# Ledger of designs, part 10: peptides against a protein of PDB entry 3OAK

Target 1, 145 residues: chain A of PDB entry 3OAK
Amino acid sequence: DDLEQYLDEKILRLKDEMNIAAQLDIDTLNKRIETGDTSLIAMQKVKLLPKVVSVLSKANLADTILDNNLLQSVRIWLEPLPDGSLPSFEIQKSLFAALNDLPVKTEHLKESGLGRVVIFYTKSKRVEAQLARLAEKLIAEWTRP

## One batch from the design tools (peptide; made by RFdiffusion4, then SolubleMPNN)

Design b1_p9_5_s2 (from b1_p9_5 with E4A L7I)
Fold by OpenDDE base, seed 1:
Structure b1_p9_5_s2 (fold): chain B 145 residues (1-145), chain A 9 residues (1-9)
Amino acid sequence: as target 1 above (145 residues)
Amino acid sequence: SESAELIYS
């Protein structure tokens, strides 16, 4: 129906915006490495983060989020950057919190690759302890019998 | 479980 179509288009547009933001940050850091210009700072994901969190927090969007594989873009945002660094503390914290309230199922983990990325955060020595605990909580929820 | 295998594989 009209509402379902509107919601699908909304989520797909956000998915595109997230992917563009991720690529722009990758480009910025690649240029930083190439030129040595330490004034280059990757900020595109951080700028878009409030909108992402707002959408992920809406209960009425949960089915649309999961059906359109928005979690693939969430996974992309959590991946290491060209210089080997991880996304900002705020991005990690906000996304882990938002994921905790979504009814994520095995099929969504399969099509997004999110599970393998989150397990990385439970093992990495570069991750803040409180965020590692949030990652562990997600893994525990997703592996429930 | 299937979910556990997916996450830890």
Scores: peptide ipSAE 0.035, ipTM 0.690, DockQ to the pose 0.916
Fold by OpenDDE base, seed 4:
Structure b1_p9_5_s2 (fold): chain B 145 residues (1-145), chain A 9 residues (1-9)
Amino acid sequence: as target 1 above (145 residues)
Amino acid sequence: SESAELIYS
């Protein structure tokens, strides 16, 4: 199916872009730590965030998103950074919001590791209360009987 | 639930 192939390629490209953005930000922050150059700012994920949110919000892409394990890249984006900090407030907020509309199943949580990361956000004292509540909402939905 | 076990592990 031409459409299915097109959608697969679209999501896989985004997945690659997300992974690259994450790695570039990690590299930037590692260099910042190494050199002490506080002018080094990790911005690659933030730059790509609108595209990620746009894709995640499209109902016609849901199956493709889940089948291609894009949630693994979402998980990567949510992981703590080299300096121990968390991704920006905007990244957390946008991703949590977008995840609410995806029909995430147990198998997707297994293959992506997303559940373990999101539960961290419900427990961490470093997370803004507003975002902790969003994370809790996701956990509640994913653990619903 | 199965999902709960994954999340809390």
Scores: peptide ipSAE 0.036, ipTM 0.698, DockQ to the pose 0.902
Fold by OpenDDE base, seed 2:
Structure b1_p9_5_s2 (fold): chain B 145 residues (1-145), chain A 9 residues (1-9)
Amino acid sequence: as target 1 above (145 residues)
Amino acid sequence: SESAELIYS
């Protein structure tokens, strides 16, 4: 119906915006590495984060989020950056919190690759302890009988 | 869990 179409388009637009933001940050950090210009700061994901959180937190968008594989973009946002660092603390915290409230199923983990990335966060020593705990909670939920 | 193997694969 009209609402369903509207919601699909909304999520797909956000998905595109997220992917662009991720790539722009990658480009910024690659340029920072190659030029040594420490004034180059990757801020695109952080700037877009409030919008992402707003969407992910809406219960009425859950099906649309999952059906359109927005979790693939969430996975992309969680991947390590060119300098080996991880996304900002706020990005990690916000995304893990949002994921905790989504009815994520095995099929969504398969099509997004999110499971493997979250496992990484349970093991990485570059992750703050509190965020590692959040990642563990997600894994526990996704692997429960 | 069906998701366990996927996550740890």
Scores: peptide ipSAE 0.035, ipTM 0.693, DockQ to the pose 0.870
Fold by OpenDDE base, seed 5:
Structure b1_p9_5_s2 (fold): chain B 145 residues (1-145), chain A 9 residues (1-9)
Amino acid sequence: as target 1 above (145 residues)
Amino acid sequence: SESAELIYS
């Protein structure tokens, strides 16, 4: 129906925006590495984060989020950056919190690749202990019988 | 578990 179509378009637009933000940050950091210009700062994901959190927190959008594989963009946002660093503490914390409230199923994890990335966060020594625990909680929820 | 393996795939 009309509402479903509207919600699909909304989520797909956000998905594109997230992917663009991630790529712009990657481009910025690659240029920083190439030129040595330390004034280049990757800020696109941080700027978009409030909108992402707002959308992920809405129960009425859960089905649309999952059906349109927005979790693929969440996975992309969680991936390591060109300089080997991880996304900001706030991005990690906000996304893990939002994921905890979504009815994520195995099929969504497979089509998004999110499962593998979250497992990475449970094992990486670069991840803050608090965030590793959040990642562990997600894995426990997703692997329960 | 099977579910864990599916998550890793």
Scores: peptide ipSAE 0.034, ipTM 0.675, DockQ to the pose 0.712

Design b1_p9_5_s3 (from b1_p9_5, 3 letters changed)
Fold by OpenDDE base, seed 5:
Structure b1_p9_5_s3 (fold): chain B 145 residues (1-145), chain A 9 residues (1-9)
Amino acid sequence: as target 1 above (145 residues)
Amino acid sequence: SESSELIFS
């Protein structure tokens, strides 16, 4: 119906915006490495984060989020950056919190690759203990009977 | 590396 179509388009637009933001940050950091210009700062994901959190928190969008594989873009945002660093503390914290409220199923984890990335956050020594615990909570929820 | 495994797995 009309509402379903509207919601699909909304989520797909956000998915594109997220992917673009991630790529722009990657490009910025690659250029920083190449040129040595330490004034180059990756800020695109941080700028878009409030919109992402807003969408992920809406119960009426849950089905549309999952059906359109928005979690793939969430995974992309959580991946390591060209300089080996991880996304900001706030990005990690906000995304883990939002994921906790979504009815994520095995099929969504497989099609997005999100499960593997979250497992990484439970094991990496580069991750803050608080965030590792949030990641552990997600894994526990996704693997329960 | 650990990072590469995440991106390409």
Scores: peptide ipSAE 0.057, ipTM 0.755, DockQ to the pose 0.114
Fold by OpenDDE base, seed 3:
Structure b1_p9_5_s3 (fold): chain B 145 residues (1-145), chain A 9 residues (1-9)
Amino acid sequence: as target 1 above (145 residues)
Amino acid sequence: SESSELIFS
């Protein structure tokens, strides 16, 4: 099926782009720690965020997103950075909002590790209250009978 | 730490 193949390739390309962006930001922050150069700022994820949100919001891509474990890359984007900080407020807000509309199942949470990270956001004192509430909403939805 | 627990499952 030409369409299915096209969609798979599209999502896999985005997954690669997300992973590259995450690694580049990690490299930037590690260099910042090593050199003390405070002018080094991690911006690759923020630059790619609009594309990520656009893809996550498309209903016709939901199955492809979940089947290709794009949520693993979403998890990576939400993990703490080398300097101990969390991703930007905008990344957190946008991803939590996008996740709320995806038909995420238990199997997807297990294979991506996303559940553990989102639970962290419900407990951390470093997270803005409004984002903690969004995380709580996701957990409630994913754990509903 | 919180970060370590997330990274080192």
Scores: peptide ipSAE 0.053, ipTM 0.757, DockQ to the pose 0.111
Fold by OpenDDE base, seed 1:
Structure b1_p9_5_s3 (fold): chain B 145 residues (1-145), chain A 9 residues (1-9)
Amino acid sequence: as target 1 above (145 residues)
Amino acid sequence: SESSELIFS
């Protein structure tokens, strides 16, 4: 199926771009720690965020997103950074909102590790209250009978 | 720490 192949390639390319953006931000912050240069700002994920949100919001891409484990890259984007900080408020808010509309199943949580990361956001004292509530909503949806 | 819990959970 030509359409299915096209969609698979599209999602896999985005997955790669997301992983690269995450690594570049990690590299930036590691260099900031090592050199003390506070002018170094990690912005690669933020720059790519609109594209990520656009893709995650497309109902016709849901199966392709889940089948290709794009949620693993979403999990990576939500992980703590080298300086111990969390991703920007905008990244958290946008991703939690996008995840709320995806038909995520247990198998997707297992293969991506996303469930463990979202649970972290329900417990962390560094997370804004409104985002903790969004994380709690996701956990409730994923664990409902 | 919170980060350690995430890594080792």
Scores: peptide ipSAE 0.058, ipTM 0.763, DockQ to the pose 0.120
Fold by OpenDDE base, seed 4:
Structure b1_p9_5_s3 (fold): chain B 145 residues (1-145), chain A 9 residues (1-9)
Amino acid sequence: as target 1 above (145 residues)
Amino acid sequence: SESSELIFS
């Protein structure tokens, strides 16, 4: 199916872009730590965030998103950074919001590791209360009987 | 740390 192939390629490209953005930010922050150059700012994920949110919000892409394990890249984006900090408030908020509309199943959580990361956000005292509540909502939905 | 727990647990 031409359309299915097109959508697969679209999501896989985004997945690659997300992974690259994450790695570039990690590299930037590692260099910042190493050199002490505080002018080094990790901005690659933030730059790509609108595209990520746009894709995640499209109902016609849901199956393709889940089948291609794009949630693994979402998980990567939510992981703590080399300096121990968490991704920006905007990244957390946008991703949690977008995840709410995806028909995420247990198998997707397992293959992506997303469940563990989101649980972290419900427990961490460093997470803003507003975002912890969003994370809790996701966990509640994913663990719903 | 919380970060270590997330990554390694």
Scores: peptide ipSAE 0.059, ipTM 0.765, DockQ to the pose 0.151

Design b1_p9_5_s4 (from b1_p9_5, 3 letters changed)
Fold by OpenDDE base, seed 3:
Structure b1_p9_5_s4 (fold): chain B 145 residues (1-145), chain A 9 residues (1-9)
Amino acid sequence: as target 1 above (145 residues)
Amino acid sequence: SEAAELIYS
């Protein structure tokens, strides 16, 4: 119906925006490495983060989010960057919090690759303790019998 | 990197 189509288009647009933001940040950091210009700062994901959090927090969008594999874009945002660093503390915190309220199922973890990335955050020595705990909570919820 | 291997292996 009209509403369902509208919601699908809304989520797919956000998915595209997220992927573009991630690629722009990757391009910025690759250029930073290539040129040595330390004034180049990746900010596209941070700028888009409030919109992402807003959408992820809406219960009426949960099915649309999961059906359109928006979690793949969430996974991309959590991946290590070209310089070996992780996304900002705020991105990690906001995404882990938002994920905690979504009815994520095994099939969504498989099609997005999100599970493997979150497991990484439970093991990494570079992750802040409070965020590692949030990641652990997610893994526990997703692996419950 | 180690992180890349963990994520993409």
Scores: peptide ipSAE 0.050, ipTM 0.749, DockQ to the pose 0.151
Fold by OpenDDE base, seed 5:
Structure b1_p9_5_s4 (fold): chain B 145 residues (1-145), chain A 9 residues (1-9)
Amino acid sequence: as target 1 above (145 residues)
Amino acid sequence: SEAAELIYS
């Protein structure tokens, strides 16, 4: 129906915006590495984060989020950056919290690749302990019968 | 890298 179509388009637009933000940050950091210009700061994901959190927190959007594979863009946002660093603490914390409230199923994990990334966060020594615990909680919830 | 292997394998 009309509402469903509107919601699909809304989520797909956000998905594109998230992917663009991720790529812009990657480009910024690659240029920083290439030129040595330490004034180049990647901030596109951080700027968009409030909008992402707002959307992910809406129960009425859960089906649309999952059906349109927005979790693929969430996965992209959680990937390591060109300089080897991880996304900001706030990005990690906000996304893990949001994921905890979504009815994520195995099929969504497979089509997004999110499972592998979250497992990475349970193992990485660079991740803050409290965030590793959040990642562990997600894995436990996703792997129970 | 190990991170890349975990994420993309």
Scores: peptide ipSAE 0.052, ipTM 0.754, DockQ to the pose 0.163
Fold by OpenDDE base, seed 4:
Structure b1_p9_5_s4 (fold): chain B 145 residues (1-145), chain A 9 residues (1-9)
Amino acid sequence: as target 1 above (145 residues)
Amino acid sequence: SEAAELIYS
C-alpha cells in the first residue's frame, strides 16, 4: 500500500546515502594515502551516522529495514578502511547499539554479510574491549537457540 | 591484515 511504498523508498534512499558516504570516505582515505595529505579526513559516514541510528531505532521501520537489506550497508560501514583501520569508535558503538534492538534473523545475516563482520569484532585484538563485548552480545543473540 | 583475513577470506 501507500505507506509500505513510502517506507520502502525511505529505506532505499538511506541505503543509497550510506553506500555513497562509505565510498566517499574510501575515496578520501585513498587520496590521503596517495598524496600524503594528512588534512584529508573521512567524515561522510560520521555526518550521516545520526540519521542512520535514528532510522535503525524506529520499530515501525524494522521490517522495511530487514526486507530491503539495509544491513548490507551497515556491514559496509563496519568493514575495514583502505588504510587498514576500522571505522571510528563512535560508528562502531552506535551501530552495535542500534543492531541490538532489531529482530535480525539468520537470513538477514546471510544476505547482508553482517554476521561475518560482527564476528570479526569479537575476535580482533584491535577492537576496543567495550565494543568487542557489544559485538559478542549481538552474536550471542543471533545464535541463540 | 587481520581484518581483511577475517572478513574477506
Scores: peptide ipSAE 0.052, ipTM 0.760, DockQ to the pose 0.154
Fold by OpenDDE base, seed 2:
Parts: structure tokens; sequence; C-alpha cells
Structure b1_p9_5_s4 (fold): chain B 145 residues (1-145), chain A 9 residues (1-9)
């Protein structure tokens, strides 16, 4: 199916872009730590976030998103940074919101590792309370009968 | 649930 192929390619391209953005931010922060240059600011994920949110919010892409394990890249974006900090408030909030609308199943959690990361957000003292609550809601939905 | 076991494993 031509449309299916197009959508797959679209999601896979985004997945690659997300992974690159994450790595670039990691590199930036590692260099910041190494050099002490406080002018180095990791912004690649933030720059790409609108595109990510746009894709994740489209109902017609849900199956393609899940089938291509885009959630692995979402997980990567949520992981702690080299300095121990977490991704920006906006990234957390936007991703949690987007995840809430996706029909995530156990198999997707398994192949992406997303579940463990979201659990982390329910427990971390570095997470804003409102975001911890959003993470808790996700866990509740994923673990419901 | 299976999901719970996966998440907490």
Amino acid sequence: as target 1 above (145 residues)
Amino acid sequence: SEAAELIYS
C-alpha cells in the first residue's frame, strides 16, 4: 500500500531525526561539562519538538507510530542528560500529553523501554509535581485490566 | 497485569 509505505517512511525519518537530536544535545552537554563553556546550550530536541508533537498527535499515524517503535525515540528523549538533569519541562509535558492519546500496549512498552522511564518520572524528585502526576496517569492506563 | 510486571521488572 502506497500510503502505508509513505507513512512508514515518514515515521522512520522522524525517528532518525529524534535520535540525532538527542545525541547532539548529549554531545553539547558533555562538551559544556568538559570545557565549562556555559554558552553551550542543548536545544536540538526543543527545536524538533513541535514536529514530534505534530506527528504524535495525529490519530491517523497511531498505528504507524507504534508499529515502527517511535516510542523508543520518545523514551530516549525522556532519559536523563549527562549532567543528571532531565529534558526540558516542555519536552516532558508535551510527550506525556501525546502518550496519553496513543493506544500503547504492553508489546510497545516492551520494545521501547518506555514503561521503565515513565515510572522513573513518577518517583524522581527532580520532576515537577504536575508532570509526575501525568506520568502516574500513564502508568495507571498502561497497567489497567 | 502483564504491563505492570513489565514496567516494574
Scores: peptide ipSAE 0.053, ipTM 0.726, DockQ to the pose 0.894

Design b1_p9_6_s1 (from b1_p9_6, 5 letters changed)
Fold by OpenDDE base, seed 5:
Structure b1_p9_6_s1 (fold): chain B 145 residues (1-145), chain A 9 residues (1-9)
Amino acid sequence: as target 1 above (145 residues)
Amino acid sequence: NEYMKELLK
């Protein structure tokens, strides 16, 4: 119906915006590596983060979020960056918190690849202990029979 | 969740 179509389009637009933000940050950091210009800071994901969190927090959007594989873009946002660093503390914290309230199922984990990335956060020595615990909580929830 | 269990191996 009209509402469902509107919500699908809304989520798909956000998905595109997230993917663009991720690529822009990658491009910025690659340029930083190539040029040595330490003034280049990747900020596109951080700028878009409030909108992402707002959408992920809405219970009435859960089905639309999951059906349109928005979690693939969440996975992309969590991946290591070209310089070997991880996304900002705020991005990790906000996304882990938002993911905790979504009814994520096996099919969503498979189609998004999110499970593998979150497992990485439980194992990496580069991750803050507080955030590793949040990742572990997600893994525990998703591993339930 | 067998999928996640496999990933954790």
Scores: peptide ipSAE 0.410, ipTM 0.909, DockQ to the pose 0.918
Fold by OpenDDE base, seed 4:
Formats: sequence, C-alpha cells, structure tokens
Structure b1_p9_6_s1 (fold): chain B 145 residues (1-145), chain A 9 residues (1-9)
Amino acid sequence: as target 1 above (145 residues)
Amino acid sequence: NEYMKELLK
C-alpha cells in the first residue's frame, strides 16, 4: 500500500528529527555547562514542537505513530536534561495532551519506556502541579484493566 | 494492565 508506506516514512522521518533535536539540545547544554557560555540555549525541541504536535493530533496517523514506536522519541523528549532540568512547560503540556488522545497499549509502553517516564512526572517535585495532573490522568488510563 | 501496575509498585 503506497499510502501506508508514505505514512510510515513520514513518521520515521519525524522520529529521526525528534531524536536529532533531543541530542542537539543535550549537546548544547553540556557545552553550556562545560564552557559557562550562558548564551548557549537549547531550542531544537521547542522549534520542532509544532510539527510534532501537528502529527500527534491526527487520528488517522495513530496506528502509524504507534507501530513505528514514535513514543520512544516522545519519551526521549520528556527525559531530564544534563543540567537536571526538565523540558519546557510547553513541551510537557503539549505532549501530555497529545498522548491523552492516543490509543496507547501495553506493548507500546514496553517498547517505548514511556510508562516509566510519565510515572516520574507524577512523583517529581520539579513538575508543575498542572502537568503532574495530566501525567496522572495518563497513568490512570494506561493502568485500566 | 499488569505491566503498569508493576511499574507503580
């Protein structure tokens, strides 16, 4: 199926872009720590966020998103940064909102590691209360029998 | 979901 192949390639490209953005931000922050250059700002994920949100919001892409383990890249984006900080409020909010509408199953949680990371957001004192509640909502949904 | 339940322990 040509359409299916097209969608797979689209999602895989986005997955790659997300992983690159995450690594670039990590590199930027590591360099900032090493050099003390406060002008170095990690902005790659934020710049790509609109595209990520756009894709995640499309119901017709849900199967392709899940089948290609895009959630692994979502997990990577949610992980703590080298300086111990968390991704921006906007990234957290947008991703949690998008995840709420995806038919995430156990197999997707296992292959992505997303479950562990979202649990972290329910427990961390560094997370804004509003976002912790969004994370809790996801956990409640994923824990249903 | 036994997987998530185990993670929450």
Scores: peptide ipSAE 0.429, ipTM 0.914, DockQ to the pose 0.961
Fold by OpenDDE base, seed 1:
Formats: sequence, structure tokens, C-alpha cells
Structure b1_p9_6_s1 (fold): chain B 145 residues (1-145), chain A 9 residues (1-9)
Amino acid sequence: as target 1 above (145 residues)
Amino acid sequence: NEYMKELLK
């Protein structure tokens, strides 16, 4: 119906925006590495983060979020950057918090690859302890029978 | 959840 179509389009637009932001940050960091220009700073994901968090927090969008595989874009945002660094503390914290309230099922984990990335955050020594705990909480919920 | 359990091996 009209509402469903509107919600689908909304989520798909956000998904596209997230993917673009991720790629722009990757491009910025690659250029920084290639040129040595330390003034180049990747900020696109950080700029978009409030919108992402707002959408992920809406209960009425949960089904649309999951059905359109927005979690794939969430996974992309959590992946290590070209220089080996991780996304900002705020991105990690906000996304883990938002994911905790979504009714994520096995099929969503398979389609998005999110499970593998979150497992990484439970193992990495570069991850802050409090964020590792959030990741572990997600894994515990997703593995529950 | 067999999928996640497999990933955790």
C-alpha cells in the first residue's frame, strides 16, 4: 500500500546514502595515504550518523529496515577502513545500541553479513572494552535458541 | 541459532 511503499523508499534512500558515505570516506583515506595530505579527514559517516540512528530507533520502521537489508549498510559502516583503523567510537556505540532493539533474525544476519563483523568486535584488541561488551550482548541475543 | 553457532566455532 501507500505507506509500505513510502517506508520502503525511505529506507532504500537511507541505504544508498549510507553506502555513498562509506565510499566517500574510503576514497578520502585512500587519497590521504597516496598523497600524504594529513588535512584530509573522513567525516561523511559521522555527518550522517544522527539520521541513521534516528531511523534505526523507529519501531514502525523495523520490518522495513530488515526487509530491505539495511543491515548490510550497517555492516559496511562497521568494517575496518583502508588504513586499518576502525570507525569512530560514536559510530560503533550508536550502531551497537540501535541494533540491540531490532528483532534481528538468522535470515537478516545471513543477508547482511553483520554477524561476522560483530564477532570481530568481540575479538579485536583495538576495540574499547565497553563496545566489546555491547557486541557480545548482541551475539548472545542472536545465538539464543 | 545454528548459523551463528557455526560462525562462533
Scores: peptide ipSAE 0.431, ipTM 0.914, DockQ to the pose 0.952
Fold by OpenDDE base, seed 3:
Structure b1_p9_6_s1 (fold): chain B 145 residues (1-145), chain A 9 residues (1-9)
Amino acid sequence: as target 1 above (145 residues)
Amino acid sequence: NEYMKELLK
């Protein structure tokens, strides 16, 4: 199936782009910490966010997204940064919203580690209340029998 | 979802 192959390649390319963006931001912040150069700003994830949101919102890509473990890259984007900070408010909000519409199953949670990270967002005092509620909604949905 | 329930304990 040519279409199926095309969609797989599309998602895998995005997955790579997301992982690269995350690593570049980590490298930037580590260098900022090491040098004290406050002009170093991590912007790679923010720059790629619109594309990520666009892909996650496509119903016809849901199976491909889940089958290729794109949620692992989503989890990586949600992890705390080297300086202890969390990803931007907009990244959190956009990803939580997108996750709400995906038919996430237990196997996807296991292979991505996403469940553990979202639980963190329900407990952390550093998370905005609005976003904590979105995280709680996801946990409630994923915990359903 | 028993997996998520276990994580929440």
Scores: peptide ipSAE 0.415, ipTM 0.911, DockQ to the pose 0.957

Design b1_p9_6_s2 (from b1_p9_6, 4 letters changed)
Fold by OpenDDE base, seed 4:
Structure b1_p9_6_s2 (fold): chain B 145 residues (1-145), chain A 9 residues (1-9)
Amino acid sequence: as target 1 above (145 residues)
Amino acid sequence: NEYMRELLE
């Protein structure tokens, strides 16, 4: 129906924006590494984060989010950056919080690769303990019998 | 275990 189509388009646009933001940050950090210009700061994901959080928090968008594999873009946002660093604390915290309220199923984990990335956060020494616990909570929920 | 792998891979 018209509403469903509207919501699909909304989520797909956000997905595209998220992917672009991720790539721009990667490009920025690669250039930073190559040039040594420490004034180059990757900020595109952070700038878009409020919009992402807003969308992920809407219960009426849950099905659309999952059906359009927005979690793939969430996974991309969580992946380590070229310099070996992780996305900002705020990005990690916000995304982990938002994921707790989504009815994520096995199929969504498979098609997005999100499960593997979240497992990474449970094991990484670079992750703040607080965020590692959030990641562990997600894994426990997703693997609960 | 296999179940975990199926969920996370």
Scores: peptide ipSAE 0.052, ipTM 0.705, DockQ to the pose 0.258
Fold by OpenDDE base, seed 3:
Structure b1_p9_6_s2 (fold): chain B 145 residues (1-145), chain A 9 residues (1-9)
Amino acid sequence: as target 1 above (145 residues)
Amino acid sequence: NEYMRELLE
């Protein structure tokens, strides 16, 4: 199926782009810590966020997203940064919203590690209350009997 | 519980 192959390649490319963006931001922040240069700002994930949100919002891509473990890259984007900070409020909010509309199953949580990271957001005092509530909603939905 | 551990491992 040509369309299926096209969609797979599209999602895999985005997955790579997301992973690269995450690593570049990590590198930037590590350099910031090392040099003390506060002008170094990690912006790669923020720049790519609109594209990520756009893809995650498309119903026709849901199966391809889940089958190719794009959620692993979503998990990576949610992980704490070298300086101990969390990704921006906007990244958290956008990703939690997008995740709420995906038919995420247990197998996807296992292969991506997303479940454990979202649980972290339900417990951390560094997380804004409204986002902690969104994280809690996701966990409740994923663990619904 | 075991279910949660399985789900969130």
Scores: peptide ipSAE 0.053, ipTM 0.711, DockQ to the pose 0.259
Fold by OpenDDE base, seed 5:
Structure b1_p9_6_s2 (fold): chain B 145 residues (1-145), chain A 9 residues (1-9)
Amino acid sequence: as target 1 above (145 residues)
Amino acid sequence: NEYMRELLE
């Protein structure tokens, strides 16, 4: 199916772009720590965020997103940074909102590791209260009998 | 981030 192939390629390209953005930000922050150059700012994920949100919001892409394990890249974006900080408030908020509308199943959580990371956000004192609540909502939905 | 992934387990 031509459409299916097109959608797969679209999602896989985004997945790759997300992974690259995450690594570039990590590299930037590691260099910042190493050199002490406080002018170095990690901006790659923020620059790509609008595209990520746009894709995650499309109902017709849900199956393709889940089948290609794009959630693994979402998990990576949510992981703590080298300096111990968390990704920006906007990244957290946008991703949690987008995840709420996806038909995520247990198998997707396992293959992506997303469940474990979201649980972290429900427990961490570094997370804003409103975002912790969003994380809790996701966990409740995913663990519903 | 492999180190942080381990801490999140």
Scores: peptide ipSAE 0.047, ipTM 0.709, DockQ to the pose 0.073
Fold by OpenDDE base, seed 2:
Structure b1_p9_6_s2 (fold): chain B 145 residues (1-145), chain A 9 residues (1-9)
Amino acid sequence: as target 1 above (145 residues)
Amino acid sequence: NEYMRELLE
């Protein structure tokens, strides 16, 4: 219906915006590495984060989020950056919190690759203990029978 | 980076 179509389009637009933000940050950091210009700061994901969190927090959007594989873009946002660093603490914290409230199923994990990335966060030495625990909690919940 | 992306996918 009209509402479902509207919601699908909304999520797909956000998905595109997230992917663009991720790529722009990658480009910025690659240029920083290549030029040594330390004034180059990757800010696109951070700038978009409030919108992402807002959408992910809406219970009425859960089905649309999952059906349109927005979690793939969430996975992309969580991936390591060109300089080997991870996304900001706030990005990690916000996304893990949002994921905790979504009814994520095995099929969503498979089609998004999110499971593997979150497992990475349980093992990485660069992850703050607090966030590693959140990642562990997610994995535990997702692996429940 | 590209390597990590491939590893985590």
Scores: peptide ipSAE 0.049, ipTM 0.716, DockQ to the pose 0.065

